Peptides against a protein of PDB entry 6J54. Designs and how they scored, part 69

Target 1, 223 residues: chain A of PDB entry 6J54
Amino acid sequence: NENLFASFIAPTMMGLPIVTLIIMFPSLLFPTPKRLINNRTISIQQWLIQLTSKQMMAIHNQKGQTWSLMLMSLIMFIGSTNILGLLPHSFTPTTQLSMNLGMAIPLWSATVFTGFRYKTKTSLAHFLPQGTPALLIPMLVIIETISLFIQPVALAVRLTANITAGHLLIHLIGGATLALLNINTMTAFITFTILILLTILEFAVALIQAYVFTLLVSLYLHD
Target 2, 42 residues: chain B of PDB entry 6J54
Amino acid sequence: QFQFTGIKKYFNSYTLTGRMNCVLATYGGIALLVLYFKLRSK

## One batch from the design tools (peptide)

Design b1_p29_1_s2 (made by RFdiffusion4, then SolubleMPNN; from b1_p29_1, 20 letters changed)
Fold by OpenDDE base, seed 4:
Structure b1_p29_1_s2 (fold): chain B 223 residues (1-223), chain C 42 residues (1-42), chain A 29 residues (1-29)
Amino acid sequence: as target 1 above (223 residues)
Amino acid sequence: as target 2 above (42 residues)
Amino acid sequence: LEDLLLQLAAIEALFQTLAQLLEKLLNLL
C-alpha cells in the first residue's frame, strides 16, 4: 500500500523542504552549557556523552581521540533523530537512505584516508589476512578490497533498514488495531498491547543503531 | 618468530611488511592486466 | 485487513532475520 509509505515521504510546505528544519531540530535539545553546574537535564546529557565517549575512545590512542567530537556528535544526532521519529506522525530523516549515505560515505572515507595517511603499512597489510596460502593471495586481496568498499553502503543500509522497518511495523500494527476496533474489541486490545511493546523495542533499537553506527565508524578508524 | 629468506622475506603473508608487499604486488599485477587488455583492444 | 496482515507477517520475518544478524554481529564484536 502506497499509503503506508506516505509517512516516509519528505515533508514539504509550499514546495519548500521542511526536512532541513527537522534535521536541525534535535540540535535544540542539546544546548551548550553556560554554567559550572548546569540544569539536571544538561548534566545528564553531558554525563551520558562522557560515558559513551570513554567507551568509544578507549580503543584509540591519543591521535585517534581527535575524532571524539565528531563521533559523539554523530551518535547524538542519530540517536536523537531516531528517538524523535518514534513520536506519532513524526518524520525521521534517518529513514531516508540518502541521509544515511550522506553521513556514512564522508565519514568512512575520512577514516580510510586517515588510516592510509598515518598507518600506511598496517592499512595495506589489512587487505591480506595472516596465514593465507600463497596461491590465494591475489583473490583474497581483491575480496578484501571489495569488502572495504561495501562498508559504507552496509553502514548506511543497516541504519536505514532497521529504523524504517520499525516505523513500518508500528504503522502497520497501528492500522490493524484501528481496523479491528470495529470488528472485535478484544483482538484490538491485544494488537494494541503488541504495539506498545513494539514501540518500547523500537526505542531500544533506535539507540542501539546509533551506537553501532558510531562504533563501526570508530572501528574503521582504528583499523 | 618467522625467519624467511629470499623472496619469501619480501613476500610473506605473516609479516607486516610482507603482507604490504603482497598487496602492492597484487595491485600492480591488476594494473598491468588492465593495461594489457586496453592495449590489446586497440 | 488481510493484506495488512500479510505485510505484518513479512515484516516480522524481516525483523527476525535482522535480529539474527544483529546477534551474529554482536558475537563478532
Scores: peptide ipSAE 0.086, ipTM 0.686, DockQ to the pose 0.022
Fold by OpenDDE base, seed 5:
Structure b1_p29_1_s2 (fold): chain B 223 residues (1-223), chain C 42 residues (1-42), chain A 29 residues (1-29)
Amino acid sequence: as target 1 above (223 residues)
Amino acid sequence: as target 2 above (42 residues)
Amino acid sequence: LEDLLLQLAAIEALFQTLAQLLEKLLNLL
């Protein structure tokens, strides 16, 4: 059973962590455009970035649009790392809870503090829902405060759990297919087909999780 | 529009200002409780 | 957004249950 989680251990080479190189690698896949008319691949990338930016920033005013660069960079980073992680025998840094917490907590804190700085009245009022009976106000404020502090944890765990569960499932089915190759070739073919369908699903999940993570950060900013 | 008078004007769950004041009052109460227990332990 | 969170939680639960079932099946092989 320990071997199942071996793929989630941070890779090291000669005592040096190569995780830094893995994290930086996705950035090489998105070169900055230098021409008015770029290559087809770069043009598609820029088009996708513009579409996602338009959708995410639709809920924000001009002040919220200042965060567009950070939010788009976050989506590109998480999305690219998740997709690359679906390659066979690859390591995804986003499967590490420590990385996701390290990313989620500062971003959450920045959004919350920005809210308190520019919209103090609205931010404080958010701890008490409108229309609450008077006797329940103190308890509800406490619950909402706790809920606020759970947000960064939930944000990190959601991303980690979804990606990790997908990877684990791919490895388990992959192991089953290899085990069945010498037992029953027909059953092995069926399990292999399921593996292919699952990998396609995980591509979609990888993109959705990147989007949801960034969307929630954006939503916390808007409050 | 709700018209509130007296204490309900400042502490209500329907207006933005009222909600803010309720939150501040709750935090103030908790802070006083923590302070009380801290002083009691000494 | 709450509905999206519920859906995501359901997906996570489904993946976990499937992973457990597959692990049990692999142990039988």
Scores: peptide ipSAE 0.225, ipTM 0.709, DockQ to the pose 0.016
Fold by OpenDDE base, seed 2:
Structure b1_p29_1_s2 (fold): chain B 223 residues (1-223), chain C 42 residues (1-42), chain A 29 residues (1-29)
Amino acid sequence: as target 1 above (223 residues)
Amino acid sequence: as target 2 above (42 residues)
Amino acid sequence: LEDLLLQLAAIEALFQTLAQLLEKLLNLL
């Protein structure tokens, strides 16, 4: 059991954390374009960024679009780290709850504070859904307040849990396939096929989780 | 269009201002309760 | 968004079930 979680331990070399380099590495994959017509890879990346930006900012007005740069950088970071984490024997920083909390809490607080600053009335009114019976108002306001404070935790835990669970499952099935190679090659082949299917699923999950994370941040901004 | 009269005008779950006032009232009530228990414990 | 969240929850549930099944299989090996 201890070997299963060993892959989630932060890698260090000679006592120095390599995690910083791992976190910075995805940034190298997205160079800034300098030409009108760039290389094929850069052009595809820009195209994807534009598509995602249009989808994410479609929910927001002009004032909300000010956050577009922040949200797009976030989705690119999380997405890239998650995809790189699916490489065999790679460490994913997003599996660390501390990292996700470190991203979620400031972004959530920023969205909530901006909401209170510019849309105070609407933000306060959001604690009470429309049409609530008068007798249930105090209870519902309390529940909604608690829900608000759970948002950053839920945001971080969701991302962490999904990615961690996926990685854990890949490792477990991978280990099982290796163990079954010496016992029954036929069953090992079946489990290997399942592993391949699972890895494909994890690619999708990695992208979806990145998208959901940023989307929820944007949604909290919109209130 | 429900024209709310009296207290319902200010404490309404349908209007934005009413909802805001309800939230403020609830927080104020909680704060008063906390203050009451704090003062009583002294 | 709600549908997306529901789908994510379903995926999480699937992972949990698969993890449990895998643990059972590993215990048998």
Scores: peptide ipSAE 0.192, ipTM 0.710, DockQ to the pose 0.016
Fold by OpenDDE base, seed 3:
Structure b1_p29_1_s2 (fold): chain B 223 residues (1-223), chain C 42 residues (1-42), chain A 29 residues (1-29)
Amino acid sequence: as target 1 above (223 residues)
Amino acid sequence: as target 2 above (42 residues)
Amino acid sequence: LEDLLLQLAAIEALFQTLAQLLEKLLNLL
C-alpha cells in the first residue's frame, strides 16, 4: 500500500529538493506574447486568460480590478500545475497541503487586510449578518469570526483533497488495470476504459479547482 | 424604513453602523471577560 | 455559492462511486 502514496512524496535528486524546479516549470509553458498575431497556442491561452479575467472581474469595481493580475496569475499557476500533475508519473505540488496553505494564507490575509483598509465599516459588519435577532448577536459574531479564520484552511484543504483524490483514483484504477492484464484481458479493457474516462474527468476537475480557488479568493476580496 | 431611536439606533442588526457597533461591543465584552479571568487568577 | 457547493458535491459523489467500484474490482483480484 505504500507504493500507492509514493507518487505524493516530494521528489529529490541527490538529496537536493527539485520541488522548486517543478513549481517553476509551469511558468515556461506561458511565454509572453511578442507579436500582434501570435501562434495558435499563445492566442488560445491569451483568449482563455481574457475570458476568465472578464468573468472574475465582473463582480468587482474598478478598485477591486487592480487584483486582476494577481488572480489571473494564481489561476494560471494552479491550473497549469494541476494539469501537469495528471501526467502518468508526475508530481503535483498542489497535492502538498503546505504549498496550498502557503498560497491560501497570504492571499486570504491580503484580502482581509485590504477589506479592513478600504472598507472598514463593511468588513466589520460582516461579522454580523443582517437581520439577526438581538439575542443571538454575541454568539453569531463569535461564529462568524471563527468562520473567517477557517476560510484559508478550507480553501487549501479543498484544493488539496480534490487533486489528491483524483490522483489516487487514477493510480488505483491504473494499478488494477495492470493487475488484470494477466488475469482477464476483457476486464482489463473495461478498467482501462474507465481509466480514460476518469482522466478526462480529472482534467476538468483540475481546471475547475483552480477556478474555484481563485474565485473564492476574489469573493473574499469583494466581501 | 427602520426608524431606530435611542440605543437601537447605535446597536442594530439592520444598519451597517449598527452591525459594526454590535461587533465592536461583542469584542469588547470578550476582551473584558478575558481580562477579568486573567486578573482573577493572579 | 450554492451552485459551487452543488458542483463540489457532485464531484465528491462521483469519487465515492468510483472508489466503491474500485474496491469491488480489487476484491475480485
Scores: peptide ipSAE 0.148, ipTM 0.686, DockQ to the pose 0.015

Design b1_p29_1_s3 (made by RFdiffusion4, then SolubleMPNN; from b1_p29_1, 21 letters changed)
Fold by OpenDDE base, seed 3:
Structure b1_p29_1_s3 (fold): chain B 223 residues (1-223), chain C 42 residues (1-42), chain A 29 residues (1-29)
Amino acid sequence: as target 1 above (223 residues)
Amino acid sequence: as target 2 above (42 residues)
Amino acid sequence: LEDLQLLLELERALFEQLNLLLLKLLELL
């Protein structure tokens, strides 16, 4: 239905896209610390960044840890945009497949090229799993090559599908709740309770998807 | 641990070098097939 | 890999539940 997907249309003002401003807005929520002991909000943010950085970069060597800044910025960006998207009548840029592909393809290509540059033998060997029967080698190499090119698409689609599905569900239950307010107040209250629980679930999904997206990018870098 | 002799030494699915060579050989074979069909049409 | 598998399973479970709820809501509308 057109009404269901109306919230996913890119917002414009007088024919000019304002999506750029929306994408840049989350950066304002993470100010750079200027003091040794900052406010609780900034301290919590720094603590979370440090924890996630420590966990994600634990699997990487010193050379791989150079990507820490990029990966942490990525998770913060996706996470913040996803959380902000759960606000009433808000637009989430991450629901747009074009945006997610725009992030996934360059990052994926960078990880693949980095692998080929520094670990050429290992990277080429990944196209053939260890212990493969000799007769299946050519076919398996082709399949693994195709699998490699599916990675950026799967990365983008996973994020887009999960966030979009959550938004649609919130809108549908919200719409049902509003419709039931004039019909049966008791059932409307029940649906409203479900909506609240669903919103909490979507907050968790938003953070998990951001983490999974970044983790997979990191995993591709590790090979 | 794995002692391969002959062609299996260079083309095997157990060693890193062997796996790499198998991948390169596969790509080379595909490239040659594509080249053959392209030249056949001319 | 284990953490990734757990996250993927959680993601699949959540997505499946969301899709089921979505289908039920579409029938109500």
Scores: peptide ipSAE 0.170, ipTM 0.715, DockQ to the pose 0.017
Fold by OpenDDE base, seed 2:
Structure b1_p29_1_s3 (fold): chain B 223 residues (1-223), chain C 42 residues (1-42), chain A 29 residues (1-29)
Amino acid sequence: as target 1 above (223 residues)
Amino acid sequence: as target 2 above (42 residues)
Amino acid sequence: LEDLQLLLELERALFEQLNLLLLKLLELL
């Protein structure tokens, strides 16, 4: 059914891509603090950012903590876009594999190149796990090299697949509920309840995926 | 701490330097093989 | 690392449940 994927088509109005505006919209939800004690909403946001920053950067040393701003901006962007995408009849840019690859590949490459630049020995040694038998060394190095190049793809696909699957499920169950309203109201009520539970689950998934994406990027930097 | 002698000192799966050397040797070997086949094809 | 493993496990479990539910729903439709 091609109509199932119609919600994932990039929206355009008058030939202009509205997707750009949708991507930029989450930035308006995070205003810069101008006061020592801000409104409750801004204070909660800052508190959450601080907590997540402490958790994410606890793994890194002082040099790794320089990436905190970029990583936190990434998690805030992905998280906000994912949450906004769960609104009814909303479009999530993170469901687009191209967008996720566009984020994953540069960040992954930056982490890998940074690792090679500052920790060349450790980075090269990472291709060979400790304690490997001598006979398996060449094969294992090749496998690890392939694994390295699969990382950005896996990172992008994981995020895209999880968010896309959630959206598809919401749309399918939503469509089923509407169809069952005229057939059987009791079953429609049950399916509607499942839809509500699923939407709550997708809120959690949205945040988790944003966090995992950022955390893995950070972990690749740490090696 | 592992004490190795001879070639095992430089090519070791346990030490950081040894692991690095093993990786470099593997890449070098692959590069040489590719180069050999490329030159042979001419 | 432990937190990462826990999050990855949670993510995998959630994704698996969603996929199974999606498959069942597709079979019904």
Scores: peptide ipSAE 0.221, ipTM 0.731, DockQ to the pose 0.017
Fold by OpenDDE base, seed 5:
Structure b1_p29_1_s3 (fold): chain B 223 residues (1-223), chain C 42 residues (1-42), chain A 29 residues (1-29)
Amino acid sequence: as target 1 above (223 residues)
Amino acid sequence: as target 2 above (42 residues)
Amino acid sequence: LEDLQLLLELERALFEQLNLLLLKLLELL
């Protein structure tokens, strides 16, 4: 078990945490545009950001569009870190539950508090769905209240669990391929093929998880 | 469109204000229960 | 809501498949 989770230990060098540098590194991959016509890579990035922004903010009114910058930055951060984490022997900060909780809890609380501040009546009414029989109202309100407090936990755990599970699978299959190289070359080749297919799947999962995380934050803002 | 009279006017599951009042009443009831048990244990 | 539910279902399906693969690998170890 220790060997399996060794890749998830926070890397340090000379007593200094490298994790901070790893977290800041993805920001270097997305430079700010300075020209009207930018490089091809920057143009593609801006195009993707605009498309995702239009899709996410279509649900929100003009007041909710103020959060667009934060939500887009969150997607870019989580997505880039997840993709970079799929590099061989790389460390993904998003596999750490502490980091994801550190992101999820403030964002969740911000969405909830903004809802209570600007839409107090609507926010309180969300604890009780329409058309509920009178006898079930107290129990349902309690359940919805508990559900609200589970939201930040679910948001963080979902992201962490999905990325961590993917990493574990890659490491396990990778270890199996190495072990089978000297035992059976044909079986090792098959296992290696599965590893390649799995890595492709994990790229998709990484992007989906980044999108889902941000989408849920946006949904909580919309209520 | 829904016309409620009496207690149902303030506590209903169909109107926005009614749902809000139901939620507040539920929280108030729970708070009173917690307070009761806290005072009983002393 | 429909798009969100679809995305959540897709995520759940992917996660379940990954978990099943993980369990199979653990059985081989």
Scores: peptide ipSAE 0.242, ipTM 0.732, DockQ to the pose 0.017
Fold by OpenDDE base, seed 4:
Structure b1_p29_1_s3 (fold): chain B 223 residues (1-223), chain C 42 residues (1-42), chain A 29 residues (1-29)
Amino acid sequence: as target 1 above (223 residues)
Amino acid sequence: as target 2 above (42 residues)
Amino acid sequence: LEDLQLLLELERALFEQLNLLLLKLLELL
């Protein structure tokens, strides 16, 4: 078990936390456009950002669209970190629950607080669904309140669990392939093929999880 | 759309104001219960 | 909401498949 989780240990160099540099690295992959006609890479990035922005912010009113920059930055950060984490022998900060909680809790609190500040009546009314029988109102309000507080945990755990599980699986299959190289080459080849297919799946999972995380944050903002 | 009279006008599950009042009443009730049990323990 | 439900369902399906595969691998090891 220790060997399995060794890849998830926060990397340090000379006792200094290199994790900070790893977290900041994805920002270098997204340079700011300085020309009217940007490079192909930058153009693709902007196009993707615009598409995702249109999809996510379609639910929100004009006031909610103010959060577009933050939500887009969030999805870019999570997505880039998740994809970079799939590189061989790389460390993914998003596999750390603390990292995801550090992102989820402030964003969730901000969404709840902003909703409570500007839409107090609607926000309070969300604790009681429409058409609830009078006798069940107190219990349902309590349940809904608990559900609200579970949201940030669900966001963090979902992202962490999915990415971590994928990494563990890649690690296990990779280790199995290496072990089988000297035992049975044919079986090792099959296992290696499965590993490749799994890595492709994990790329998709990485993007999906990033999108879902940001989308849920956006949805909570919309209430 | 819904016409309520009496207490149902202020506490209902169909109107926005009614739902808000129900939530506030529930929180107030819980707070009072917690206070009651806390005072009872002393 | 429909898009969210679809995404959540996809996420759930992927996660379940990964977990099942992980369990199978653990059984083999």
Scores: peptide ipSAE 0.194, ipTM 0.724, DockQ to the pose 0.017

Design b1_p29_1_s4 (made by RFdiffusion4, then SolubleMPNN; from b1_p29_1, 23 letters changed)
Fold by OpenDDE base, seed 4:
Structure b1_p29_1_s4 (fold): chain B 223 residues (1-223), chain C 42 residues (1-42), chain A 29 residues (1-29)
Amino acid sequence: as target 1 above (223 residues)
Amino acid sequence: as target 2 above (42 residues)
Amino acid sequence: LEDLLRQLQLIEALQQQLNELLLKLLELL
């Protein structure tokens, strides 16, 4: 068990946390455009951001579209960190529950608070679904309130669990492949092929989880 | 679409205002219950 | 929302398959 989680230990040099640098590194991959006609890489990035923004903000009104910049930055951050984490022997900060909670809780609180500030009646009404029998109203309100507080936890845990599970599987299969190289080369080759397929899947999962995370945040904002 | 009279006008699960009032009433009731048990313990 | 739910269901299914594979691999080790 110790060997399995060894790859998830926060990297440090001389007692100083390098994790901060790792978290900041993805930001370097997204330079700001300075030209009317940008480089191909930058143009692709902008195009992708525009597409994702259109999809996510289609649900929101004009007031909700103000959050577009933050949500897009969030998805880019989570997505980039997740993808970079799939590099061999790389550390993903999003595998740390503390990191995901640190992102989820403030965003969730902001969404709930903004909803309460500007849409007080609607936000309060969301604690009681329409058509509820009168006798079940108090119980249902309590359940819905609890459900609201579970949202940030579910959001953080979902992202963390999915990425962590993928990383664990990659490491385990990779380790098994290395162990089988001296035992049976054919089985090692098969295992290696599975590892490659798994890594491709994890790339997709990484992007999807980033998207889901941001989408749920936006959905909570819209109520 | 729904016409409510009396107390149902203010407390219903179909109208926005009614739902809001129900939520507020529920929170108020819970607060009162907590207060009651707290005072009873003393 | 429906598209999101479908995607989530797909992810969950994939995650379950991966977990099952992981368990099988752990049993072999």
Scores: peptide ipSAE 0.243, ipTM 0.734, DockQ to the pose 0.016
Fold by OpenDDE base, seed 5:
Structure b1_p29_1_s4 (fold): chain B 223 residues (1-223), chain C 42 residues (1-42), chain A 29 residues (1-29)
Amino acid sequence: as target 1 above (223 residues)
Amino acid sequence: as target 2 above (42 residues)
Amino acid sequence: LEDLLRQLQLIEALQQQLNELLLKLLELL
């Protein structure tokens, strides 16, 4: 078990500066556009950002659109780090629960406090669904309050668990493939094919998890 | 559309204001219970 | 909300399949 988790622990043990550089590296892949007509890669990136922005902000009013920049930066950061983490023997910062909690808790708190600041009555009323029988009101309010505090945990754990599980599976199958190269080349080839299919699936999962993370933050903002 | 009278006017599950008041009342009740147990422990 | 629930259900299904594959691999090792 220690050898399996060594790929996750070793980069963090190198110190904060190396981890910081790894976190900042995805930002280099998204240069700021300076021209009206940019390079093909930048144009594709801008197109994707615009599409995702339109989908996410379609649910929000004009006041909610102020969060668009933050949400788009978040999805780009999480998506890029998750994709880079699928490289063989690479370190994915989003596999660290501490990092995801550090992102999820402030964002969740910001959404909740924004709700209380601008929509106090609606936010308080959200703890009680409409049409609830009078006898069940206290119990339901308690449950809904607990549910609210579970939201940041669920947000962080979902992202971390999905990326970590995928990364772990890629390493395990990769290790098995290498071990079988000297034993049975045909079986190793089959295992390698499965690994390729799995990596393709994990690319999709990485993008979906980034989207879901930002979408849930957006949903909490909308209430 | 819904006309509530008496206590139901302030504590209902259908009106936004009523729901808010119910939530506040529940939190107030919990706070009082916590205070009661804290004072009892002394 | 319905679209979100559908997406979440898809993610949960994928996660479950991944976990099952992981368990099978661990049994093989």
Scores: peptide ipSAE 0.282, ipTM 0.743, DockQ to the pose 0.017
Fold by OpenDDE base, seed 3:
Structure b1_p29_1_s4 (fold): chain B 223 residues (1-223), chain C 42 residues (1-42), chain A 29 residues (1-29)
Amino acid sequence: as target 1 above (223 residues)
Amino acid sequence: as target 2 above (42 residues)
Amino acid sequence: LEDLLRQLQLIEALQQQLNELLLKLLELL
């Protein structure tokens, strides 16, 4: 229905895109620490960033750890935008495939090119799995090459599809609850409870998808 | 560890160098095929 | 990688259940 997808239209004011401001807004929620001991919220944020950084960088050597800042900024950006998108009647930029492709393609390209630069032999060898029968080598190399180019698309589509589906479901159930308020209050209460449980689930999905996106980018860097 | 002799030493799916050479050979073969069809069309 | 796959499978299962619920809800509207 057109009414359901209307919530995913990019907001504009007099033809000028406000999406740029919406994308920049999450950055205001993460102020830089100014003191040795900051507020509880900032301290928790720093602790979470440090924990996630340690987990993601544990897979990489010192050369790969140089990407820590970029990967952490990426997960914070995607995570914050996804969570903010769960607000009622809010617009999530990450539901737009164009935005996710715009993030995924350059980052993926950077990881692939970095791999070719510092690990040329290993990166080229990655197109052929170990132990492949000799007769299947040409076909498998082609398939693996295609698989490589599908990676940025899969990365973007996975994030977009998961967040969009969750956001759409919240709006649909939310709309149903409002419609049922005037018809049957008891049924509306049940649907409202389901909506609350769904929103909690989508909060978890939002964080997990941000983590998965960043993790996959990190794994592509490691090869 | 695997000891390969002859052409299998340079083109194998078990060693890193062998895998790299196989990939390069595959790309080279594809490039030659594309070149052949391009020259045939002229 | 295995933990990631398990998480992805869990998310997919939940999404399928949600889609079924959504279809039932759309039939009521």
Scores: peptide ipSAE 0.238, ipTM 0.729, DockQ to the pose 0.016
Fold by OpenDDE base, seed 2:
Structure b1_p29_1_s4 (fold): chain B 223 residues (1-223), chain C 42 residues (1-42), chain A 29 residues (1-29)
Amino acid sequence: as target 1 above (223 residues)
Amino acid sequence: as target 2 above (42 residues)
Amino acid sequence: LEDLLRQLQLIEALQQQLNELLLKLLELL
């Protein structure tokens, strides 16, 4: 059972954390364009970034659109790391809860504090939903306050759990396929097919989770 | 829109200001209770 | 918001399927 989680251990070489290099690696995949008409790959990347930015920022007002750069960088980082993590025998930094909490908590706090700073009345009013009976107000305010503090935890756990579960499943099925190759080739072929389908699914999940993470951060800002 | 009179004007669940005041009142009440128990235990 | 809810529901459904598959695999191992 311990071997199942061995793939989630932070890789180190000669006592140096290779994890830092792995985290920085996705940044090399997104070079800044210097030409009006770039290579096809860069052009596609820019097009995707523009589409995603337009979709995410369409929900926000002009003041909220100032956060677009930060949110887009976040989604690109999480998305790229998640996709790279789906490579066989790869390590995904986003599978570590510590990393996701490290991203979620500051961003959440920033969104909440900015909300309190610029929209104090609306932000305070958010602790009490509209139309609540007077007798339930104190209890509901407490519940809503607790809910607010659960948000960053839920955000981090959702991302980590989804990516970790997917990654673990890929490794387990992959290991099972290798084990079945010597036992029954036909069953191994079936399990291999399932593995391929699962990897395709996890690609979609990786992108969606990155999107959901950034979207929820932006939504907390909008209140 | 909502015509509230008296205390309901300031503490209501429908208006933005009323909701804000309710939240502040609840936090203030909790803070006072905590303060009371702290002072009593001392 | 509706699109987000649909996406979230899709993710939850996929996660549930993955979890069930994982449990079945663990039972076989």
Scores: peptide ipSAE 0.262, ipTM 0.741, DockQ to the pose 0.017; fails the geometry check

